# Ledger of designs, part 16: peptides against a protein of PDB entry 2FGR

Target 1, 331 residues: chain A of PDB entry 2FGR
Amino acid sequence: SSVTLFGIVDTNVAYVNKDAAGDSRYGLGTSGASTSRLGLRGTEDLGGGLKAGFWLEGEIFGDDGNASGFNFKRRSTVSLSGNFGEVRLGRDLVPTSQKLTSYDLFSATGIGPFMGFRNWAAGQGADDNGIRANNLISYYTPNFGGFNAGFGYAFDEKQTIGTADSVGRYIGGYVAYDNGPLSASLGLAQQKTAVGGLATDRDEITLGASYNFGVAKLSGLLQQTKFKRDIGGDIKTNSYMLGASAPVGGVGEVKLQYALYDQKAIDSKAHQITLGYVHNLSKRTALYGNLAFLKNKDASTLGLQAKGVYAGGVQAGESQTGVQVGIRHAF

## One batch from the design tools (peptide; aimed at target 1 F331)

Design b1_p12_4_s3 (made by RFdiffusion4, then SolubleMPNN; from b1_p12_4, 5 letters changed)
Fold by OpenDDE base, seed 4:
Structure b1_p12_4_s3 (fold): chain B 331 residues (1-331), chain A 12 residues (1-12)
Amino acid sequence: as target 1 above (331 residues)
Amino acid sequence: STEVTIDDFEPA
């Protein structure tokens, strides 16, 4: 059997020009280019094409040395894999997020990522952003000439919030085509949660695609998230993303990504545009910079996610500018 | 016996 230790330490200096009070925030933040992590993984060949695996991964907060503790909430799985694909047991990315976040050119972290995978409705469930789930069973197919799929189910274990039962139950999956420069996927998910102590279904549909032209990559996402409350109107958000990346001078990568979040429940839009640059000092070490602009319209209060510095909202209709400059080191 | 290695991780 094998055990591999791995990780990323990504720490930055970050600035946002507005918080909820209209004041600037700045300091040392984390995970601006990639989520900082520490993990262990391993496999055992069981013979006959069957393998056992494990994966334990937690987030690292370099700014405070994980003062709030360390856990394996990023992933804590045991698996069996073979010609049939892979079955995973344990907390992980849900299949929909695992696949559909791959189209985010900002790696689902920092101030530039697609923010569609979000708790849009003040959902009271722990994972109402639709990214991960506890008590998850996942299955991933092999790639059959480009075609692949993933499915997942998370047990609620009779968790209740207010009058809502089945909180934390997830069911979802994706179908995809991954062949050469092309990737395209469709994901569907439903998660049981609570809003205001009332049972709510978080329904999600996401379409993603990317194409690598060699000289540049284009990527796009279309998403609808709907919190269907047992009592009250639906909270629906349509999210759109278009991004491009290109290698620069053999040692760098530039990224530009635009997203629109049409928040139907408040009839308000937010526009996000982010320019990023990564400069590889080595295979393992990079410098990076992100510049993001978030324009909220009307009642929208979205904030950029400058983790470790400020990740809260802003005043309704306010714009926010964010900057991150940091170091990413992988080991 | 289990061998412990450090991954040659390529940042995706």
Scores: peptide ipSAE 0.035, ipTM 0.736, DockQ to the pose 0.157
OpenDDE base, seeds 1, 2, 3, 5: peptide ipSAE 0.033, 0.031, 0.028, 0.032; ipTM 0.727, 0.716, 0.618, 0.725; seed 3 fails the geometry check

Design b1_p12_4_s4 (made by RFdiffusion4, then SolubleMPNN; from b1_p12_4, 6 letters changed)
Fold by OpenDDE base, seed 4:
Structure b1_p12_4_s4 (fold): chain B 331 residues (1-331), chain A 12 residues (1-12)
Amino acid sequence: as target 1 above (331 residues)
Amino acid sequence: MVEITIDDFEPA
């Protein structure tokens, strides 16, 4: 049996020109290019093509040394795998996010990522962004000539918030085609949560696709998130993303990504555009820079996610500019 | 006995 220790320490200097008060924020942030993490994983061959596995992974906050503690909330799974695919038990990315976030050229972190996987409705559940779930059982198929799928179910364990029951229940999955330069996926999910103490279903549909042309990669996402409230009507957001990345000089990568968030409940749009560059000093160490612009219209108050510096909203209709310059080291 | 290794990182 083997155990692999792994991790990423990603720390940056970050700046945003506006917070909720209209003031600038700057300082040392984390996870600008990749989420900082520490993990342990391993596999055991059980014979006959069957393998057992475990994966424990937590987020690292290099700016304060994990002052709030360390946990394995990123992933804490045990699994069985074989010709049938893989079954996982434990907290993890839900299948829909695991697959569909892969089309985000900014790795679902920093100031540049697609922000569609979000709690759009002040949901009171712990994972109302649709990214991870507790008490999760997941199944992933093998790849059959490009076709693959994943399914998941998370138990609510009778968790209640206000009058809402079944909080934290997740059911979802994706179907995908991954073959050579092409990837395309469709994901569907429903999560039970609460808004204002009332039962709410978070429904999500996401379509993603990418194509690697060698000289450049194109990627896109289409998503609808709908918080279906028992009282008060639906809170719907349509999110769109288009991105491109290209290698530069054999040691670098440039990324450009645009996203539109059409927030129907407030009849307001937000536009995000991010330019990123990664410079590889080695296989394990990179310098990076991100420049993001977020334009809120009307009642939109979205903010860029400069983790460790400022990840809150801005005033309605205000634009925000963010910068991150940092070091990513993997081990 | 469990052997401990360090991950061979592949850039994302």
Scores: peptide ipSAE 0.032, ipTM 0.695, DockQ to the pose 0.140
OpenDDE base, seeds 1, 2, 3, 5: peptide ipSAE 0.030, 0.027, 0.026, 0.015; ipTM 0.695, 0.681, 0.598, 0.508; seed 3 fails the geometry check

Design b1_p12_5 (made by RFdiffusion4)
Pose (drawn by RFdiffusion4):
Structure b1_p12_5 (pose): chain A 331 residues (1-331), chain P 12 residues (1-12)
Amino acid sequence: as target 1 above (331 residues)
Amino acid sequence: VADALAAIAAVF
């Protein structure tokens, strides 16, 4: 049995060459290499291989001292685990995002990550980016011979927005194979939401795979996200990503990632290339840099996610360049 | 714990 207080402070200077008005922005931001967080977790051995667990974790914003207030919105779970796997109750990453985001070489944070888990249709639900859910129950199997799976159901509790009376419902899961160097997963999920007050399903299918050769790792993601309005119409986005990472000189790591976002509702594509470097001063402390280029075509207005500096959109069809340089310290 | 407290003091 044990109890652990832990966290990460990841703070950076960041710059983007344009915002929604076309002006540059620079400043002190956060979470460029790993999401800053503070948390408390524990595991209690109940005997016979059965364990009880808890986990409370919230995001830290070092640039403003969590000015909007600290919370445990990253994860707030209690669980039982054993030879049967693990059952968790509480807000957390839903199984599809927990497993599939592991294929993103930029840890789903900073200006370099895969942007597929986002609210493409301005859905009105609390978590229309498909990442986390309130009122979540999840089951995770053991890994037998490489095979493993996860399932989750989040209750809507009759949350109503317009014609949608089940906003926030999540049903989803994944199947996967993980043997160390090789990993592959297929995730499928549906959420209930509303767009402009009209009931809408958020359907998501995601495939991810990676192989770690030791001298380098190759990783990729494919995703279709479809917001399907009950009365008709849909906003569909296909997202693609391929990346590679390699250790450099013991202590160092280089990463490169290319992504394409095909936004069918506006018949427009955006392309992104991101280069990253991590220099470890210790196991706990790293300096890092990220350089990204995002090219929007046609009506696309996607912007790089320089958290704490600028994470809004840009003018239609504009290209945007961004940089982050910072320090990550885990404790 | 000491490291966490120091980090908390620095942040807040």

Design b1_p12_5_s1 (made by RFdiffusion4, then SolubleMPNN; from b1_p12_5, 8 letters changed)
Fold by OpenDDE base, seed 3:
Structure b1_p12_5_s1 (fold): chain B 331 residues (1-331), chain A 12 residues (1-12)
Amino acid sequence: as target 1 above (331 residues)
Amino acid sequence: MEEVEEALKAVF
């Protein structure tokens, strides 16, 4: 058996020009290029091509030293793997988010990411962003000539909120084709939750694709989220993303990503554009900078996710500009 | 870089 300690410390200076009051916020933030984390993982060879595995991973908050405590809420799995693929038991990324966030050039973190994986409806479930689940069983296939898939089911354990039952039940999966420079995937998920104490289904469909031209990579996402409420009608958001990245001077990467969030329940759009740069000082240490602009229209109140500084909304129809400059170190 | 990106991608 082997045990590996691993982690990332990513800390930045961040600024946003507007909060919910219209005031600027600035300070020391976390997780601008990669989510800061501490983890333990290991494997045991059981013979015959069968392996056991474990993975325990928690988020690190370098700005406050984990003042709210440390936990393994990022991943806490035991697994079996072999020629059949991998089965995982425990809290993890749901298969849909694990695959479809891979098309986000900002790695689902900082002020630049695709924000489609969100709680669009003030859902009362713990994971109504569609990213992770408790009580999860997941299965991932091998890659068969490019074709691969992942499936997951999370138990609700009779969790209730108000009159809603089955809260936290997840069912979902993806199919993908990953071959050389091409990746394409379709994900489908449903999560049971509550909105205003009433039963609600969070339905999600996501299409992702990327192509690596060597000199540049293109990536795209198309997503629909729908909170189907028993009373009050559906809360639907259509999210679109297009991004490009390119290597710079053998040690850098530039990223540009645009996203559109069409929030149908409030007939309001938000536009996000982000420019990012990563400079590798080594295999483990990088400097980075992100510049993001978020334009809300009409009743839209979306804010950039400057974790540790400000991750709230803005006033309806307001625009927000965000900057992050930081250090990422991996160990 | 690839190992850090693979370790990063395996966690995103």
Scores: peptide ipSAE 0.010, ipTM 0.395, DockQ to the pose 0.054
OpenDDE base, seeds 1, 2, 4, 5: peptide ipSAE 0.000, 0.000, 0.000, 0.000; ipTM 0.381, 0.364, 0.380, 0.336

Design b1_p12_5_s2 (made by RFdiffusion4, then SolubleMPNN; from b1_p12_5, 8 letters changed)
Fold by OpenDDE base, seed 4:
Structure b1_p12_5_s2 (fold): chain B 331 residues (1-331), chain A 12 residues (1-12)
Amino acid sequence: as target 1 above (331 residues)
Amino acid sequence: MKEVEEALKAVF
């Protein structure tokens, strides 16, 4: 058996030029290049090609020292793996997010990430962003000549919100092709939730692809999220992303990513562009900078996710500029 | 900041 302690501490100085009042926010933020975390993981060989595993991972907030406490809400799984693939029991990334967020060049964190994995409808479920689930069973296939898949089911455990039953139930999966420089994936998910105390289905379809040319990587996402409410009609968002990354001088990486969020329920678009740079001081330590611009149109109120400084919305139709400069350390 | 915002606005 093995046990590995691991983590990332990522802390930054962040600025956004507008909050919900139109005021600037600045301070010390977290998780600008990678989500800060502390974890334990291990494996046991059971013989015959069967392995047991565990993974416990929580988020670290380096700005306040985890003043709200520490938990394993990032991942808390036990697993069996072998020639059949891997079965996981416990809170984790849902299979759809685990695969489809891998196309985000900003690592699903900071001011640069693809924001499509969101609660678009003021859903009252704890995980209505489609990223993680409680009570999750997941299965991941091996890679068969590039082809792979993942499936998951999360139990609702009779959780209710208002008149909504089955809250927190997830069903979803992906199919993928991962071969050398190419990755492509299709994900489908449904989550049961509530909006305004009424039953709501969060349906998600996501297509992702990337290609690594060596000199640069291209990545793209196409997503539709629908909150299908029993009353009041669908809240639909179409999200699009295109990104490029390139190595710089063997010690750096530059990233550029564009996203469009077409929010159909409010007939409003938001455009995001982010430039990022990572400078590796070592294999474990990097400096980074992110510069993001978010243009809301019409009734759109999206804000950049400067975690620890400001992650709220802005006034309708307002643009927001964000900066993060920080240190990432892995251990 | 304004110049950077204007430069980024030119991409849209």
Scores: peptide ipSAE 0.016, ipTM 0.446, DockQ to the pose 0.016
OpenDDE base, seeds 1, 2, 3, 5: peptide ipSAE 0.000, 0.000, 0.005, 0.005; ipTM 0.339, 0.390, 0.406, 0.397

Design b1_p12_5_s3 (made by RFdiffusion4, then SolubleMPNN; from b1_p12_5, 9 letters changed)
Fold by OpenDDE base, seed 1:
Structure b1_p12_5_s3 (fold): chain B 331 residues (1-331), chain A 12 residues (1-12)
Amino acid sequence: as target 1 above (331 residues)
Amino acid sequence: MKEVEEALKKVF
């Protein structure tokens, strides 16, 4: 058996020009280029091509030293793997999020990421962003000539909120083609939750694709989220992303990403554009900078996710500018 | 790395 300690410490100076009051916020933030984490993982060879595995991973908050405590809420899995693929038991990324967030050029963190994986409806479930689940069983296929898939089911364990009796149930999966420079995927998921104490289904469909031209990578996402409510009608959001990245001078990477969030329940759009740069000082240490602009229209109140500084909304129809400059270290 | 392994062995 082998056990590996691993992690990332990513800390930045962050600024946003507007909060919910219209005031600027600035300070020391976390996870601007990669989510800061501490983890333990290992494998055991059981013979015959069968392996056991474990993975325990928690988030690190370098600004406050984890003042709210440490936990393994990022991933807490035991697994079996072999020629059949991998089965995982425990809290993890749901298969849809694990695959479809791979098309986000901002690594699903900081002020630049695709924000489509969101609780759009004030869902009362802890994971109504569609990113992770408790009580999860997942299966991942091998890659067969480029074709691969992942499936997951999370038990609700009779969790109730108001009149909702199956809160936290997840069912979902993806199909993908990953061959050389091309990646393409389709994901489908349903989560059981509550909105206003009433049973609600969070349906998600996501299409992702990327192509690596060597000199640049293009990536795109098309997503629909739909909170199906018995009272008050459906809360539907269509989210779109297009991004490009390019290597610079063998030690840098530049990234540009645009996203559109069409919030149908409020007939309101938000536009996000982010420029990012990463400068590798080594294989483990990088400097980075992100510049993001978020334009809300009409009733839209979206805010940039400057974690550790400000991650709240803005006033309806307001624009927000965000900056992050930081250090990422991996071990 | 060794000090973090020893610190984790004291917590776990």
Scores: peptide ipSAE 0.000, ipTM 0.309, DockQ to the pose 0.259
OpenDDE base, seeds 2, 3, 4, 5: peptide ipSAE 0.000, 0.000, 0.000, 0.000; ipTM 0.391, 0.389, 0.377, 0.382

Design b1_p12_5_s4 (made by RFdiffusion4, then SolubleMPNN; from b1_p12_5, 8 letters changed)
Fold by OpenDDE base, seed 3:
Structure b1_p12_5_s4 (fold): chain B 331 residues (1-331), chain A 12 residues (1-12)
Amino acid sequence: as target 1 above (331 residues)
Amino acid sequence: MEEVEKALKAVF
């Protein structure tokens, strides 16, 4: 058996020009280019091409030293893998988020990411952003000439909120084609939750694609989230993303990403544009800068996710500008 | 955009 300790410490100075009161926020933030983490992982060869694995990973908050404590809420899995693929038991990324967030050029973190994987309806479930699940069984196929898939089911364990039953039940999966410069994927998921103590289905469909031209990469996402409530009608959001990245001088990467969030329940749009730069000082250490602009229209109150500084909303129809400058170190 | 919304609306 082997055990590997690994991690990332990513800490930044962050600024946003508006909070919910219209005031600026600034300070030391975390996870601007990659989510800060500490993990343990290992494998055991069981012979015949079969392997056992474990993975324990928690988030690190370098600004406060994990004042709220440390946990393995990022991933806590045991697995079997072989020629059949991989089966995982335990809390993890759900298959849909694991695959479809790979098209986000900002790695689903900081002020630049695609924000479609969100709780759009004030859902009361622990993971109503569609990113992770407790009590998860996942299966991932091998890659067959480019074709691959992943499936997951999470048990609700009879969790209730108000009159809602089956809270935290997840079913979902993706199909994908990954061959050379091309990646394309379709994901479908349903999660049982509650909104206002009433039963609600969080339905999600996501289409992602990317192509690497060598000199640049293009990436795109199309998503619908729909919180189907028993009472009060559906809360639907259509989210769109288009991004480009290019290598700079053999040690840098520039990224530009646009997203549109069409929030149908409030007939309101938000536009996000982010410019990012990463400068690799080594294989393990990078400097980075992100500049993001978020324009809310009408009743939209979306805020940029400057984790550790400000991740709340703004006033309806207000625009927010965010900056992050930081260091990422991997070990 | 409208065609994408129409296609997504047809799935749910």
Scores: peptide ipSAE 0.007, ipTM 0.479, DockQ to the pose 0.012
OpenDDE base, seeds 1, 2, 4, 5: peptide ipSAE 0.006, 0.006, 0.000, 0.006; ipTM 0.457, 0.473, 0.432, 0.454

Design b1_p12_6 (made by RFdiffusion4)
Pose (drawn by RFdiffusion4):
Structure b1_p12_6 (pose): chain A 331 residues (1-331), chain P 12 residues (1-12)
Amino acid sequence: as target 1 above (331 residues)
Amino acid sequence: DVATVAAVLASI
């Protein structure tokens, strides 16, 4: 049995060459290499291989001292685990995002990550980016011979917005194979939401795979996200990503990632290339840099996510360049 | 670690 207080402070200076008005922005931001966080977790051995666990974790914003208030929105779970796997109750990453985001070489944070888990249709639900859910129950199997799976159901509790009376419902899961160097997963999910007050399903299918050669790792993601309005119409986005990472000189790591976002509702594509470097001063402390270029075509207005500096959109068809340089300290 | 934790809590 044990109890652990832990966290990460990841702060950076960041710059983007344009915002929604076309002006540059720079400042002190956060979470460029790993999401800053504070948390408490524990595991209690109940005997016979059965364990009880808890986990409370919230995001830290070092640039403003969590000015909007601290919370445990990253994860707030209690669980039982054993030879049967693990059951968790509470807000957490849904199984699809927990497993599939592991294929993103930029840890789903900073200006370089895969942007597929986002609210493409301005859905009105609390978690229309498909990342986390309130009122979540999840089951995770053991890994037998490399095969593993995860399932989750989040209750809507009759949350109503317009014609949608089940906003926030999540049903989803994944199947996967993980043997160390090779990993592959397929995830499928549906969420209930509303767009402009009209009931809408958020359907998501995601495939991810990676192989770690030791001298380098190759990783990729494919995703279709479809917001399908009950009365008709849909906003569909296909997202693609291929990336590679390699250790450099013991202590160092280089990462490169290319992504494409095909936004069918506006018949427009955006392309992104991101180069990253991590220099470890210790197992706990790293300096890092990220450089990203995002090219929007046609009506696309996507912007780089320089958390704490600028994470809004840009003018239609504009290209945007961004940089983050910072320090990550885990404790 | 203690110093880091204390600094984070003070900041919050």

Design b1_p12_6_s1 (made by RFdiffusion4, then SolubleMPNN; from b1_p12_6, 5 letters changed)
Fold by OpenDDE base, seed 5:
Structure b1_p12_6_s1 (fold): chain B 331 residues (1-331), chain A 12 residues (1-12)
Amino acid sequence: as target 1 above (331 residues)
Amino acid sequence: DEAILAEVLAAI
């Protein structure tokens, strides 16, 4: 058996020019280029091509030393793997998010990421962003000539909120083609939740693709999220992303990403554009900078996710500019 | 190790 301790400490100086009051926020933030984490993982060969695995991973907050505590909410799984693929038991990324967030050039973190994986409806479930689930069983196929898939089911355990039953039940999966420079995926998910104490289905469809040209990578996402409510109609968001990255000078990477969030329930759009740069000082240590601009239209109140500094909304129709400059260290 | 970093970064 092997046991590996691993982690990332990513801490930045962050600034946003507007909060919900219209005031600037600045300070020390976390997870600007990669989510800061501490993890333990291991594998045991059981013979016959069968392996057991475990993975325990929690988020690190380098700005406050995990003042709110440490937990394994990022991943807490036991696994069996072999020629059949991998079965996982425990809290993890749901298969849809695990695959489809891989097309985000900002690694689903900091002020630049695709924000489509969100609770768009004030859903009362713990994971109404569609990223992770408790009580999850996941299955991942092997890669068959580029083709792969993942499926997941999370038990609700009869969790109720108001009159809503089955809260936290997830069913979803993806199909993908991953071969050399090309990746393409389709993900479908449904999660049971509550909005205003009433049963609500969070339906998600996501298409992702990327191609690495060597000199540059292009990546794209198309997502629709619907919170299907019995009263007040569906809360629908269509999210679009297009990004490019390129190596710079053998030690750097530049990233440019645009996203559009078309929030149908409020007939309002938000536009996000982010420029990022990563400078590798070593294989483990990087400096980075992100510059993001978020333009809300009409009733849109989206804010950039400057974690540890300000991740709230802004006033309706207001624009926000954010900056992060930080250090990422992996161990 | 670059493999560990790549695997940790791929698990983001």
Scores: peptide ipSAE 0.012, ipTM 0.423, DockQ to the pose 0.058
OpenDDE base, seeds 1, 2, 3, 4: peptide ipSAE 0.013, 0.012, 0.000, 0.000; ipTM 0.466, 0.429, 0.365, 0.359; seed 1 fails the geometry check

Design b1_p12_6_s2 (made by RFdiffusion4, then SolubleMPNN; from b1_p12_6, 5 letters changed)
Fold by OpenDDE base, seed 4:
Structure b1_p12_6_s2 (fold): chain B 331 residues (1-331), chain A 12 residues (1-12)
Amino acid sequence: as target 1 above (331 residues)
Amino acid sequence: DAEVLAAVLAAI
C-alpha cells in the first residue's frame, strides 16, 4: 500500500479591464496555469492484477489561504483497477469532461481555457457546467491499440429543485483513440437539472482531437450544449476551439488558443483568443503569463475566468482583456 | 465540408 501527498500551488497577479460595471479588476488570483490543489492518493495491490485505490483532492486558494474552507470536491474516489480497467466510486470529473477537457491547451483553468463546459442556462444544479458530479460511478476501459472509453452514472438521490425531481443525475461517456501523436474523442452526456425551478435536461456532445507534430501540437474541440427546458425553449450553445502549442528553447511553451461560443438562445457570439507562455524553471516550478481577449457580441456577457480576482460577466456586447502573470509550483 | 459538420451537429 502507498500514500502519496501531492499538490500544486499556482498563484498569479491578474488584471481584467472590465467587470459588470465597466470597471477594471486586479489583484492576486489563483490557478492561472493549473488548478491549485492538495491531494492524497494511494494504491493497494490486492494480488491477481487487482488494485484498490483512493484519491482525495481539493482546490487550494493561495490568495486567501482557503478562507472558505478546504474540501475534496475536486475528486473523492475509491477505485478498483485491473486488466478490466478502472471502476471509481465518488465525486470526480465526469468521464466526458475528464477526456474532452484534455484537448484544452490551457488545462481548463485561468483566463485562456475553453469555456464550453459551462452552465449556459442559469441551471440551478451545482455541477451544471458538466465538469464533475456527486454520487458518481465511473468506468474506464484499458487502452486497446489506442481505443479507450469511459462511462459514468451519477445518482440524483431524489434531489429536487422546484418541480425538478432528478437534479444531478448524470449519464455519459466517451469513446477515444489515443495512439502516439494522435488523440481523438467523442463524448456524449445528459445531466438533469432545473432552470427557473423546472426540470431541464443538459445534453452535451463534444468532439475533440489533437495531433502532436513534435515541434508543435494542434488541438481542437467542437461542442454543443443544449439545455432542454419544458417551458421557454431550448438554450443551445455551439462552442468551437482551435489551439496550437509549441516548445520554445527547451524550457518554454507558447500557446495560442481561439474559441467561439455561439449562444443560440440570445443569437449572440463571443470570441476568445488567448496567448500563453510557460517558462519552466524546473520540472516542478514554472513562471507563466496569459493574455486573453474576449469579444462579446450583441447580448453576450461572457467574462474571462480570472479566479480570485474577477470571474463574473461583463456588460452585453462588451469586450474584456485579461492578463495573468504567476508562479506554478508542483509537489 | 464545414456544412456537413454543421449538419451533423444540427441533426444531434
Scores: peptide ipSAE 0.007, ipTM 0.417, DockQ to the pose 0.011
OpenDDE base, seeds 1, 2, 3, 5: peptide ipSAE 0.006, 0.007, 0.007, 0.000; ipTM 0.442, 0.439, 0.438, 0.319

